# Peptides against a protein of PDB entry 5KEZ, part 64

Target 1, 320 residues: chain A of PDB entry 5KEZ
Amino acid sequence: NVAIYNPFRPWWERYQPVSYKLCTRSGNEDEFRNMVTRCNNVGVRIYVDAVINHMCGNAVSAGTSSTCGSYFNPGSRDFPAVPYSGWDFNDGKCKTGSGDIENYNDATQVRDCRLTGLLDLALEKDYVRSKIAEYMNHLIDIGVAGFRLDASKHMWPGDIKAILDKLHNLNSNWFPAGSKPFIYQEVIDLGGEPIKSSDYFGNGRVTEFKYGAKLGTVIRKWNGEKMSYLKNWGEGWGFVPSDRALVFVDNHDNQRGHGAGGASILTFWDARLYKMAVGFMLAHPYGFTRVMSSYRWPRQFQNGNDVNDWVGPPNNNGVI

## One batch from the design tools (peptide; aimed at target 1 Y15 Q16 H54 H154)

Design b2_p24_8 (made by RFdiffusion4)
Pose (drawn by RFdiffusion4):
Structure b2_p24_8 (pose): chain A 320 residues (1-320), chain P 24 residues (1-24)
Amino acid sequence: as target 1 above (320 residues)
Amino acid sequence: SEMSYADAMYHGRGRFTTVADAAS
């Protein structure tokens, strides 16, 4: 991923890929393989956050400011370490004047245009699908058990299916024969938009962002909500079917208060209420549960938004 | 730096915030 130095090494630089080499601030390929093997050998599975909708920002300076030293040039669309060229992006397919996503009532541009200027991969091309599949198969053979598909709302459900069609079964040393990767797709669907999370049920589960937003408001006793109203918690509140939901109280994004749910999302900063919300979630049968594990940062709210919500993991001059 | 601060925030943080604003 791009090594971003202003601001200093933000957590979200990891969502701007430069190549598919397994080489990050978290470690190299040897350390990654070692982790996956050791965890599988004690029965704990690894799920990978797959960033496949885009490469890095179109305005990022060319050079080798990358976590492995790989060269890249966003202006010329050259990512030779993969390799990707200008033919591999959606510049000619997007119809907005800016080339970015401008209107979320237009399902097409949400898919074909740049998300906040991030170079949008042409996922309809077999070559691009193959390069992504090669990356995910490398991970599957190492032994990962599934994937979180980042920014799934900005990918066509069919393109996702075409990529998943190319995946190996899970490593037969640890998983039964014919096992398939666990897929959960990150789609923020609070209603009122043309894209529905149900559009993605053919590919795997989806993140149910309504879950934490509603639970936070209820536990905080905001907007007239009471815990007694949780008697019909689940699809009774308009959530996706339980067998398609990945649920959580907060995630790494919306724990910073700017996300789906804003200030209602309970986090470790609200420890007393947060424990209660996590407890309710873990006790209730709805969904497959994910628990957050975080790091502290110097929160500094100005106008209800944290100007330090970009701060990366604890580090000494960028080393985690 | 790899770009201006405003551009870094746009390309980074913005990917999260624009989707959340639209979904709200």

Design b2_p24_8_s1 (made by RFdiffusion4, then SolubleMPNN; from b2_p24_8, 14 letters changed)
Fold by OpenDDE base, seed 1:
Structure b2_p24_8_s1 (fold): chain B 320 residues (1-320), chain A 24 residues (1-24)
Amino acid sequence: as target 1 above (320 residues)
Amino acid sequence: AVMTEEQALKHTIGMFTKTAKAAS
C-alpha cells in the first residue's frame, strides 16, 4: 500500500493499495504464510480484510513510496505491479463534477464514483475481476479461510458475485475438500439510503451496523432503553437474518467516534460497559460474532473531534 | 444534494485523500 508520512503512517494507509503484494507493515509474504500455517495447525482460521473496491487516493504523489517499493502513478491510473491502467477504473462512468461520491442517495454514484478520492476500480471488467480473484486465490492457496470485503456497499453485488465465482476451494491441507471461503461484506446500512444490506445476501454475510449502535444505546440506558428489551434481540429488532449477519460491538472505524453508529458505539475506552456489551454479544445466539482487538492511542479532542484518530497500530519491528 | 465532509465521515473515516501525503 501507499506509505503515508503526513500524518506519519496512519492506520488508513493500509486501505490504499498500490499492488496486491503481501508486503506491508504487517509483514512480508513469508511471515504471513508462516502465521497462517501455525494458526491453521491449532484450529485458528484466518480471514483477510480484502480491499478490492479501489486503489490508492487520486491525490497521492506518484513514485515508489509504498510498503513494497512498487511504483504507482495515481494521476495516470498506472499501477504496473498489478498491472492496472486507466482502462481499469470507473473514471468514465462517474458523472459527478468532482469524480467523487457526492450523493449517497444515488446508488450509481455510490458504486461508480470514488470513495473519498480513492481510485475506483472498474469491477465490471473481467480483467479487473480476474486480477482480484488471482489475489484472493493466492491467499486461499496459502490457507486463509475467507474474507472481509471492504467497502462492499461501493461495489455492485453482481460484480462481487462474479469475483467470488472465480475463487478456488479452500486449501485441502486444513479444510474439507470442496470447502468454500467464508465471505462477509462490509455494508454500512443504518437505513435511509437506497443501498440495502439485503442486496448482498447472495454473496455471503453482511455487517450489521445496527447491532453495535442499538446495543450501545441499550447498555448506556439512552432514551429509556432497558436490558429487558433485548429479549427479542436480533431479527426482532429489525436486524438482518441471523444467518446473514456478521455482528460486532465496534470496529476500527466507529471506535474512532465518527463512523456508523455515532456516539452510541461502545469501545474499550468505556471498559465496563464494553465488557458488558461484548459478553452479551457472545452469549446471545444471533449472527456470526466478531470481537475487536485494538490498541490505545493518545486521543486529543478538539471541537468534539479526536485529531489523533489517524494513529496507526504500534510498529517497532523495522517493517517499512 | 452534495454530501458534506462531516457526512462522509459516517461512511469512511480518515481516508480523505486530499489530505493524504506520500514521501515522494
Scores: peptide ipSAE 0.037, ipTM 0.674, DockQ to the pose 0.075
OpenDDE base, seeds 2, 3, 4, 5: peptide ipSAE 0.029, 0.037, 0.033, 0.031; ipTM 0.603, 0.622, 0.688, 0.689; seeds 3, 4 fail the geometry check

Design b2_p24_8_s2 (made by RFdiffusion4, then SolubleMPNN; from b2_p24_8, 15 letters changed)
Fold by OpenDDE base, seed 2:
Structure b2_p24_8_s2 (fold): chain B 320 residues (1-320), chain A 24 residues (1-24)
Amino acid sequence: as target 1 above (320 residues)
Amino acid sequence: AVMTAEQAYKTTVGAFTDTAKAAS
C-alpha cells in the first residue's frame, strides 16, 4: 500500500493498495506465512481484510513511496506491480463531474465512481477479476480461512460472485477437503439508500451495522429504550437474517465516528456500557459475532470531530 | 421476514461516506 507520512502513517493507508504483494509495515510474506501456519496449528483461523474495490487515491503522488517499494502512478492509473493500467479502471463509466461518488441514491455512481477519490477498479473485466482472484488464491493457498470484502457496497454483487467463483478450496493441510472460504462483505445499510444488504446475500454474510447502532441506543437508554425491548432482538428489529449477518458492537470506522452508527456506537472508551453490549452480543444467538480489539489514541475533539481519528496502532517509527 | 419490534425502527436517511480511507 501507499506509505503516507502526512499525517504520519495513518491507519487508513492500508486501504490504499498499489500492489497485491504481501509486504507491509507489519511484515513480509514469509512472516505472514509463518504466522498463518502457527495460528492454524493451534486452531486459530485467519481472515483477511481484502481491499479489492479500488487502488490508492487519485491524488497520491506517483513514485515508490509504498510499503514494498513498488512504483505506482495514480495520475496515469499505472500500477505495474499488478499490473493495472488505465484500461482497468471505471473512469470512463463514471458520469459524475468529479469522478467521485456524488449521490449515494444513485447505485451506479456508488459502484462505478470513486469512493472518496480512491481509484475504482473495473471489476466487470475478467482481467481485473482474475488478478484479484490470483491475490486471494495466493492467500488461500497460504492457509487463510476466508475474507472480509472491504467496500462491498461499491462493487456489483455479480462481479463479486465472479471473483468468488474463481477461488480455490481451502488448504487441505488444515481444513476438510472441499472447504470453501468464509466470506463476509462490508455493506453499510441503515436504510434510505437503493443498495441493500440483501443484494449481497448470495455471496456470503454481510455486516449488519444496525446491530451496533441500535444496541448502543438501548444500552445508553436513549429515547426511552428499554432492555426488555430486546426480547425479539435480531430479525424482529428489522435486521438481516441471522444466517446472513455478521454482527459487532463497533469497528475501526464507527469507533472513530465514521461510517454508520454515529454517537450511539459503544466503544472501549465507555468501558462499562461496552462490556454490557459485548456480553449481550456474545450471549445472544443472532448472527455471527465479531469482537473488536483496538487501541487508545490521543483523541482531540474539535466541533464534535476527533482531529486525531487518523492515528494508527502503536508502532515504532512506523513499523508495527 | 421482519417481525414487529417493541420499539419502532428509525431508518437513517441520507448519503453516507463509508470510510475515511482517502480523507487526507
Scores: peptide ipSAE 0.023, ipTM 0.524, DockQ to the pose 0.035
OpenDDE base, seeds 1, 3, 4, 5: peptide ipSAE 0.022, 0.020, 0.020, 0.018; ipTM 0.536, 0.549, 0.516, 0.553

Design b2_p24_8_s3 (made by RFdiffusion4, then SolubleMPNN; from b2_p24_8, 14 letters changed)
Fold by OpenDDE base, seed 2:
Structure b2_p24_8_s3 (fold): chain B 320 residues (1-320), chain A 24 residues (1-24)
Amino acid sequence: as target 1 above (320 residues)
Amino acid sequence: AQMTYEQALRQTVGYFTETAKAAS
């Protein structure tokens, strides 16, 4: 991914890929392979956060300022380490003046235009699908168990399926023969927009962002809500079917106050309430559960916003 | 200047939060 130095190596630089090389601030491919092997050997499975909707921002300077030193040129859409070129992006499809998503009520914009300037890959192309599949298959062959698909809302479900159809079975050294990768898709659906979580059920599970938002409201006792109202928690609260839901109390985005759910989201900063929420989630049978493991950072609020919400994991001069 | 990733997230979440509040 790109190396961002202003601010200094933020967490979100990892979501601006310039190649599919397994070489980042966290380590190289050999170290990753070693970690996967050691984890699998003790029954811990690895699921990769796969960024396949886009490459880096269109305004990032061309050069070799990346975690693996790979050259890239956002201006010309040149990513030779893949390789991608101008033919592999949706620039010609997006009809907005800015090239970015401007109207979330327009599903075509949401999927064909750039998410906050991030170069949008043309996932309709078999070439692009194949390059992504090769990346994911390499991970599968290493021994990962599945994937979180980042920014799935911004990809056409059919394009996602086309990629998934190219995937290998899981590595038989650790998984039963014929096992398929576990897929869950990040889709933010709080209602009111044309794109629905149900559009993605055919590809795998989806994130249920209503879960953390509503649970936070209840545990905080906002709007007169009571714990007793959780009797029909799950589908009874308008959530997606349990077998399609990936649930969580918080994630890295809304832990920083700007994820779906707003101020209702409980985090480790509210330790007592957070423990209650996580305990409830783990005890309740609805959905596939995900527990957040995070870190403290020096929060500084200005006008209600944490100006240090960019701070990534503890590191040594940028190296994790 | 180009909007940062985190700025975009704030904008997006703001939109969703308003929608969720309206639906409540």
Scores: peptide ipSAE 0.028, ipTM 0.613, DockQ to the pose 0.155
OpenDDE base, seeds 1, 3, 4, 5: peptide ipSAE 0.030, 0.028, 0.022, 0.028; ipTM 0.597, 0.595, 0.589, 0.593; seeds 1, 4 fail the geometry check

Design b2_p24_8_s4 (made by RFdiffusion4, then SolubleMPNN; from b2_p24_8, 12 letters changed)
Fold by OpenDDE base, seed 3:
Structure b2_p24_8_s4 (fold): chain B 320 residues (1-320), chain A 24 residues (1-24)
Amino acid sequence: as target 1 above (320 residues)
Amino acid sequence: AQMSEADALKQTVGMFTKTAKAAS
C-alpha cells in the first residue's frame, strides 16, 4: 500500500493498495506465512481484510512511496506490480463530474464511481477479477480461513460472486477437504439508501452496523431505551437474518465516533459500558460475533473532531 | 436534510484520502 509519512504512517494507509504483494508495515510474506502456520497449528484461524474495490487515491503522487517499494502512478492508472493499467478502472463508466461518488442515493454512482478519490477497479473485467482472485488464492494457499471484503457496498454483488467463484478450497493441511473460505462483506446499511445488505447475502455474511449502533443506544440508556427491550434482539429489531450477520460493538472506522452509529457506538474509551455491550453480544446467539482489539491514541478534539483519528497502532518507526 | 451516519463514515474516509493526497 501507499506509505504515508504526513501524518506519520496512519492506520488508513493500509486501505490504499498499490500492489497485492504481502509486504507491509506488519512484515513480509515469509513472516506472514510463518504467522499463519503458527496460528493454524493451535486452532487460531486468520481472516484477511481484503481491499479489492479500489487502488490508492487518484491524487497520490507517482513514485515508489509504498510499503514494498513498488512503483505506481495513480495519474496514469499504472500499477505495474499487479499489473493494472488505465483499462482496468471505471473512469469512463462513472458519469459524475468529479469522478467521485456524489450521491449515495444513486446505486450506480456508489458502485461505479470513486470512493472519495480512490481509483475504482473495473470489476466487471475478467482480467481484474482474475488478478484479485490470484491474490486471494495465494492467501488461501498460505492457509488463511477467509476474508473480510472491504468496501463491498461499492462493488456489484455479481462481480464479487464472480471473484469468489474463482477461489480455491481452503488448505487441507488445516481444514477439511472441500472447505470454502469464510466470507463476510463490509456493507454499511443503516437504512435510507438504495443499496441493501440483502443484495449481498448470496456471497456470504454481511456486517450489521445496526447492531452496534442500537446496542450502544440501549446500553447508554439514550432515548428512553431499556435493556428489557432487547427481548427480541436480532431479527426482531429489523436486523438481517442471523445466519447472514457479522456483528460487532465497534470497528476501526466507527470507533472514531463520527462513523456509522455515531456517538452511540461504544468503545474501550467507555470501558464499563463497553464491557457490558461486548458481554451481551457474546452471550446472545444472534449473528457471528467479532470482538475489537484496539489501542489508545492521544485524542485531540477540535470543534468536536479528533484531529488524531489517523493515529495507527503502536509501532516502531512505522513498523509493527 | 441531515447526513446519515453511513454518509458520515464515508466522509471520514474522504478526509483520510484527502490527507493522503496532501501527504504524497
Scores: peptide ipSAE 0.032, ipTM 0.688, DockQ to the pose 0.072
OpenDDE base, seeds 1, 2, 4, 5: peptide ipSAE 0.032, 0.027, 0.031, 0.034; ipTM 0.679, 0.674, 0.693, 0.684; seeds 1, 5 fail the geometry check

## One batch from the design tools (peptide; aimed at target 1 R256 D306 V307)

Design b2_p25_1 (made by RFdiffusion4)
Pose (drawn by RFdiffusion4):
Structure b2_p25_1 (pose): chain A 320 residues (1-320), chain P 25 residues (1-25)
Amino acid sequence: as target 1 above (320 residues)
Amino acid sequence: SSTLDALTSNVAEGSYNPAPVPLPP
């Protein structure tokens, strides 16, 4: 991924890919393979955060400011370490004047245009689908059990299916024959938009962002909500079917207060209420549960938004 | 109860060098 130095190494630089080499601030390919093997050998699975909607920001300076030193040039669309060229992006397919996503009532541009200027991969091309599949198959053979598909709302459900069609079964040393990767797609669907999370049920589960937003408001006793109202918690509140939901109280994004749910999301900063919300979630049968494990940062709210929400993991001059 | 406490208290302490510089609002 791009090594971003202003601001200094933000957590979200990891969502701007430069190549598919397994080489990050978290470690190299040997350390990654070692981790996956050791965890599988004690029965704990690894799920990978797959960033496949885009490469890096279109305005990022060319050069080798990358986590493995790989060269890249966003202005010329050259990502030779993959390799990707200008033919591999949606510049000609997007219909907005800016080339970015401008209107979320238009389901087409949400898919074909650049998400906040991030170079949008042409996922309809077999070559691009193959390069992504090659990356995910490399991970599957190492032994990962599934994927979080990042920014799934900005990918066509059919393009995702075409990529998944190319995946190997899970490593037969650890998983039964015919096992398929566990897929959960990150789609923020709070209603009122043309894209529905149900559009993605053919590919795997989806993140249910309504879950934590509603639970936070309820536990905080905001907006007239009471815990007694949780008697019918689940699809009774308009959530996706339980067998399609990946649920959580907070995630790495919205724990920073700017996300789906804003200030209502309970986090480790609200430890007393947070423990109660996680407890309710873990006790209730709805959904497959994910628990957050975080790091501290110097929060500094100005106008209800944290100007330090970009700060990366604890580090010594960028080394984690 | 102890498992829930461990799960909800599992947080890495912040430590930075150099210190973070805030962004404009």

Design b2_p25_1_s1 (made by RFdiffusion4, then SolubleMPNN; from b2_p25_1, 9 letters changed)
Fold by OpenDDE base, seed 4:
Structure b2_p25_1_s1 (fold): chain B 320 residues (1-320), chain A 25 residues (1-25)
Amino acid sequence: as target 1 above (320 residues)
Amino acid sequence: DAALDALASDVEEASYNPPPVPLPA
């Protein structure tokens, strides 16, 4: 991914890929392979956050300022380490004036335009699908158990399916022969927009953002809501089917006030209430559960926004 | 319970808030 130095190595640089090389500030491919092996050997499975909707921001300067030293040029859409070129992006397909998503009520914009300047890959192209599949298959061969697909809302479900159809079975050293990768897709669907979580059920599980938002409201006792109202928690609250749901109390975005859920989201900053929420989530059978492991940072609120929301994990001069 | 159903279905519209992209140097 791009190495960002202003601010200094933010968490979000990881979501700006310039290659599919397994070199990040968390380690190189050999170190990653070693970790996966050690984890698998003790029954801990690894799921990769796969950023496949886009490459880095269009405004990032060309050069070799990347975690693996790969050259890239956002201006010319040149990512030779893949390789991608100008033919592999949706620049000509997006019809907005800015080239960015301007209206989330336009599903075409949401999927064909840049997510806040992030260069949008032409996932309709078999070439692009194949490059992504090669990346994911390399990870599968290393021994990962599956994937979180980042920004799935911004990809056509059929394009995702086409990629998934190219994936290998899981590594038989640790998984039963013929096992398929576990897939869950990040889709923010709180209603009111044309793209629905149900559009993605055919590809795997989907994030249920209503879960953390509603649970937070209940536990906070906002709007007169009570724990007793959780009697029909899950599908009874209009959530996606349990077998399609990945549920969580918070994630890295909404604990920073980003993404979805608003102020109702409980985080480690509200320790008592957060423990209640996590405890309830783990006790209740609805959905596949994800527990957040995060870190504290020096929050500084200005006009309701944390100006330090960029701060990444504890690191040694940028290296984790 | 209609009131509970209303509470359960009352969700706020929210769009994705992507990570920030650096401005051109």
Scores: peptide ipSAE 0.034, ipTM 0.530, DockQ to the pose 0.032
OpenDDE base, seeds 1, 2, 3, 5: peptide ipSAE 0.024, 0.016, 0.021, 0.021; ipTM 0.524, 0.504, 0.570, 0.530; seeds 2, 3, 5 fail the geometry check

Design b2_p25_1_s2 (made by RFdiffusion4, then SolubleMPNN; from b2_p25_1, 10 letters changed)
Fold by OpenDDE base, seed 5:
Structure b2_p25_1_s2 (fold): chain B 320 residues (1-320), chain A 25 residues (1-25)
Amino acid sequence: as target 1 above (320 residues)
Amino acid sequence: DEELEALASDVEEYSYNPPPVPLPA
């Protein structure tokens, strides 16, 4: 991914890829392979956060300022480490004036235009699908158990399916022969927009962002809400079917107050309430549960916003 | 359930993640 120095190595630089090389602030490919092996050997499975909707931001300067030193040029859409070129992006397909998503009520814009300036890959192209599949298959062959698909809302479900259909079975050294990778897709669906979580059920599980948002309101006792209202928790609250849901109290975006659910989201900053929410989540049978491991940072609020929400995990001069 | 619908309407909604862009120099 791109190496950002202003601010200094923010968490979100990880979501601006310039190659599919396994070489980041977290380590190199050999170290990753070693970790996966050690984890698998003790029954801990690895699921990769796969960023396949886009490459880096359009406005990032060309050069070799990346975690693996790979050259890239956003201006010319040149990513030779893949390789991608201008033919592999949706620039000509997006019809907005800015080239970015301008209207989230237009499903075509949401999927064909740039997410906040991030160069949008032409996932309808078999070449692009194949390059992504090669990346994911390399990870499968290393021994990962599955994937979180980042920004799935911004990809056509059929394009995702086409990629998934190219994937290998899991590594038989650790998984039963014929096992398929576990897939869960990040889709922010709180209602009111044309893109629905149900559009993606055919590809795997989806994130249920209503879960953390609604649970937060209940635990916080907003508007006189009571725990007794949780009697029909799950589908009874309008959530997706349990067998399609991945549930969580918070994630890296909304724990910063701006992902989905707003101020209702409970985090480690409210330790007592957070423990209650996590305890409830783990005790209740609805959905596949995800527990977050995060970190503290020096929050500084200005006009209701944390100006330090960019701060990444503990590191040694940029190296994790 | 009317109470559930009322609760749903009070949740702050976001359609996307914040822009992951560098700050101006």
Scores: peptide ipSAE 0.047, ipTM 0.592, DockQ to the pose 0.035
OpenDDE base, seeds 1, 2, 3, 4: peptide ipSAE 0.038, 0.033, 0.039, 0.043; ipTM 0.575, 0.572, 0.471, 0.576; seed 1 fails the geometry check

Design b2_p25_1_s3 (made by RFdiffusion4, then SolubleMPNN; from b2_p25_1, 9 letters changed)
Fold by OpenDDE base, seed 4:
Structure b2_p25_1_s3 (fold): chain B 320 residues (1-320), chain A 25 residues (1-25)
Amino acid sequence: as target 1 above (320 residues)
Amino acid sequence: DDELDALASDVEEYSYNPEPVPLPA
């Protein structure tokens, strides 16, 4: 991915790929293989946060400032380490003036335009699908158990399906023969927009962002809500079917006041309430649960926003 | 309890905030 130095190596640089090489601030491919092997050997499975909707930001300077040293040029859409070129992006398909998503009530914009400036891959192309599948298959062959598909809302479900259809079975060294990768898709559906989480049920599980938002309001006792109202928690609250839901109290985005949710989202900063929420989540049978493991950073609030929300994990001069 | 069920089924709609965090200018 792109190496960002202003601010200094933010967490979100990870979500700006320039290649599918397994070189990051966390280590190289050999180190990754070693980690996956060690984890699998003790029954800990690895699921990769796969960034396949886009490459890096369109405004990032060209060069070799990347975690694996690969050259890239956002201006010309040149990513030779893949390789991708101008033919592999949706620049000509997006009809907005900015090239970015401007109206989230327009499903076509949401899927064909740039998410906050991130170069949007043309996932309709078999070439692009194959390059992504190769990347994911490489990970599968290493021994990962599945994937979180980042920004799935911004990809056409059929394109995702086409990629998934190219995937190998899981590595039989650790998984039963014929096992398929576990897929969960980040889809933000809090209502009011045309794209629905149900559009993606055919590909795997989806994130249920209503879960953390509503649970937060209940535990905070906002709007007169009570714990007793959780009697029909899950589908009874209008959530997706349990077998399609991946549930969580918070994620890295809304922990920082971004993404989906609001002030109701509980985080480790609200330790007591957060423990209650996580405890409830783990005890309740609804959905597949995900527990957040994060870190502290020096928060500085200005006008209700943390100006240090960019701070990444503890590191030594950028190296994790 | 019809009242409880009605209250529990009320899912508030939120405005979308795009992910990831917007790129620095």
Scores: peptide ipSAE 0.016, ipTM 0.388, DockQ to the pose 0.031
OpenDDE base, seeds 1, 2, 3, 5: peptide ipSAE 0.015, 0.012, 0.007, 0.014; ipTM 0.380, 0.397, 0.358, 0.381; seed 1 fails the geometry check

Design b2_p25_1_s4 (made by RFdiffusion4, then SolubleMPNN; from b2_p25_1, 8 letters changed)
Fold by OpenDDE base, seed 4:
Formats: C-alpha cells, structure tokens, sequence
Structure b2_p25_1_s4 (fold): chain B 320 residues (1-320), chain A 25 residues (1-25)
C-alpha cells in the first residue's frame, strides 16, 4: 500500500493498495506465511481484509513511497507491480463531474465512481478480475480461510461473483479437500439508499451495520429504548437473515465517529456499555459475530470530531 | 412510541448459526 507520512502512517493507508505484494508495515510475505501456518496449526483461521474495489487515492504523488517499494503513478493510473494501467479503471464509466461518488442514491455512481478519490478498478474486465483472483488465490494457497471484501457496496455483485468463481479451494493441509473460502462483504446498508445488503447474499455473508447502531441505542437507553425490546433481536428488528449476517458492535470506521452508526456506536472508550453490548452479541445466536480488537490513541475532539482519528496502531517508527 | 411498541410486540427467534466453516465441495 501507499506509505503516507502526513499524517504520519495513518491506519487508512492500508486501504490504499498499489500492489498485491504481501509486504506491509505488519511484515513481509514470509512472516505472513509463518503466521498463517502457526495459526492454522492451533485451529485459528485467518480471514484477510481484501481491498479489491480500488487502488490508492488519485491525488497521491507518483513514486515508490509504498510499503513494498513498488512504483506507482495515480495520475496515469499506472500500477506496474500488478500490472494495472488506465484501461483497468472506471474513469470513463463514471459520469460525475469530480470523478468521485457524489450521490449515494445513484447506485451506478456508488459502484462506478471513486470512493473518496480512490481509483476505482474496472471489475467488469476479466483481466482485472483475474489479477484480483490471483492475489486472493495466492493467499488461499498460503492457507487463509477466507476474506472480508472491503468496500463491497462499491462493487457490482456480479463482478464479485466472477472473482469468487475464480478462487481455489482452501489449502488441504489444514482444510478438508474441496473447501471453499469463507466470504463476508462489507456493505453499509442502514436503509434509505438503493444498494441493499440483499444484493450481495449470493456471494456470502454481509456486514449488518444496523446491529451495532441499534444495539448502541438500546444499551445507551436512547429514545426510550429498553433491553426488553431485544426479545426479537435479529430478523425481528429488520436485520438481514441470520445466516447472511456478520455482526459487530463497532468497526474501525465507526469507532472513529465515521461511517455507519453515528454516535450510537459503542466502543472500548465506553468500556462498561461496550462490555454489555459485546456480551449480549456473543450470547445471542443471531449472525456470525466479530469482536473488535483495537488500540487507544490520543483523541482530540474539535467540533465533535476527533482530529486524531487517523492515528494508526502502536508502532515503532511506522513499523507495526 | 408506536413503532417501538410494534417492534417489541413481534417475537421472532433468531436461528443459531455455527462458526463459519469452510464450505465443503
């Protein structure tokens, strides 16, 4: 991914890929392979957060300022380490004046335009699909159990399916022969927008963002809500089917006051309420549960926003 | 609140989902 130095190595630089090389602030490919092996050997499975919707931001300077030292040029859409070129992006497909998503009520913009300036990959192209599949297959062959698909809302479900159809079976050293990777898709559907979580059910599980938002409201006792109202928690609250849901109290975005859920989201900063929410989530049968493991950072609120929301995990001069 | 009361009145049991297991062939 891109190495960002202003601010100094933010968490979100990880979501700006410039190659599919397995070298980041967290380590190199050999170290990753070693970790996957050690985890698998003790029954801990690895699911990779796969950033496949986009490459880095369009405004990032060209050069070799990346975690693996790979050259890239956002201006020319040149990512030779893949390789991608200007033919592999949706620049000509997006019809907005900025080239960014301007209207989330336009599903075509949401999927064909840049997410906050991130260069949007032309996932309709078999070449692009194949490059992504090669990346994911390399991870599968290393021994990962599956994937979180980042920004799935911004990809056409059919394009995702086309990539998934190219995936290998899981590594038979640790998984039954013929096992397929576990897939869950980040789709932010709180209602009110045309793109629905149900559009993605055919590809795997989806994130249920209503879960954390609604649970936060209940635990906080906002709007007169009570714990007793959780008696029909899950589908009874208008959530996706349990077998399609991945549920969580918070994620990295809404923990910082961004993304889906707003102020209702409970985090480790609200330790008591958070423990209640997480405890409830783990005890309740609805959905597949994800527990957030995060870190503290020096929060600084200005006008209700943390100006240090960019701060990445504890590191040694940028190395994790 | 009528909406909340309606939500509270509906009783639907969530199905248990086991931990994700890789899909068999």
Amino acid sequence: as target 1 above (320 residues)
Amino acid sequence: DAELDALASDVEEASYNPPPVPLPP
Scores: peptide ipSAE 0.019, ipTM 0.431, DockQ to the pose 0.017
OpenDDE base, seeds 1, 2, 3, 5: peptide ipSAE 0.017, 0.010, 0.010, 0.010; ipTM 0.471, 0.496, 0.452, 0.491; seeds 2, 3 fail the geometry check

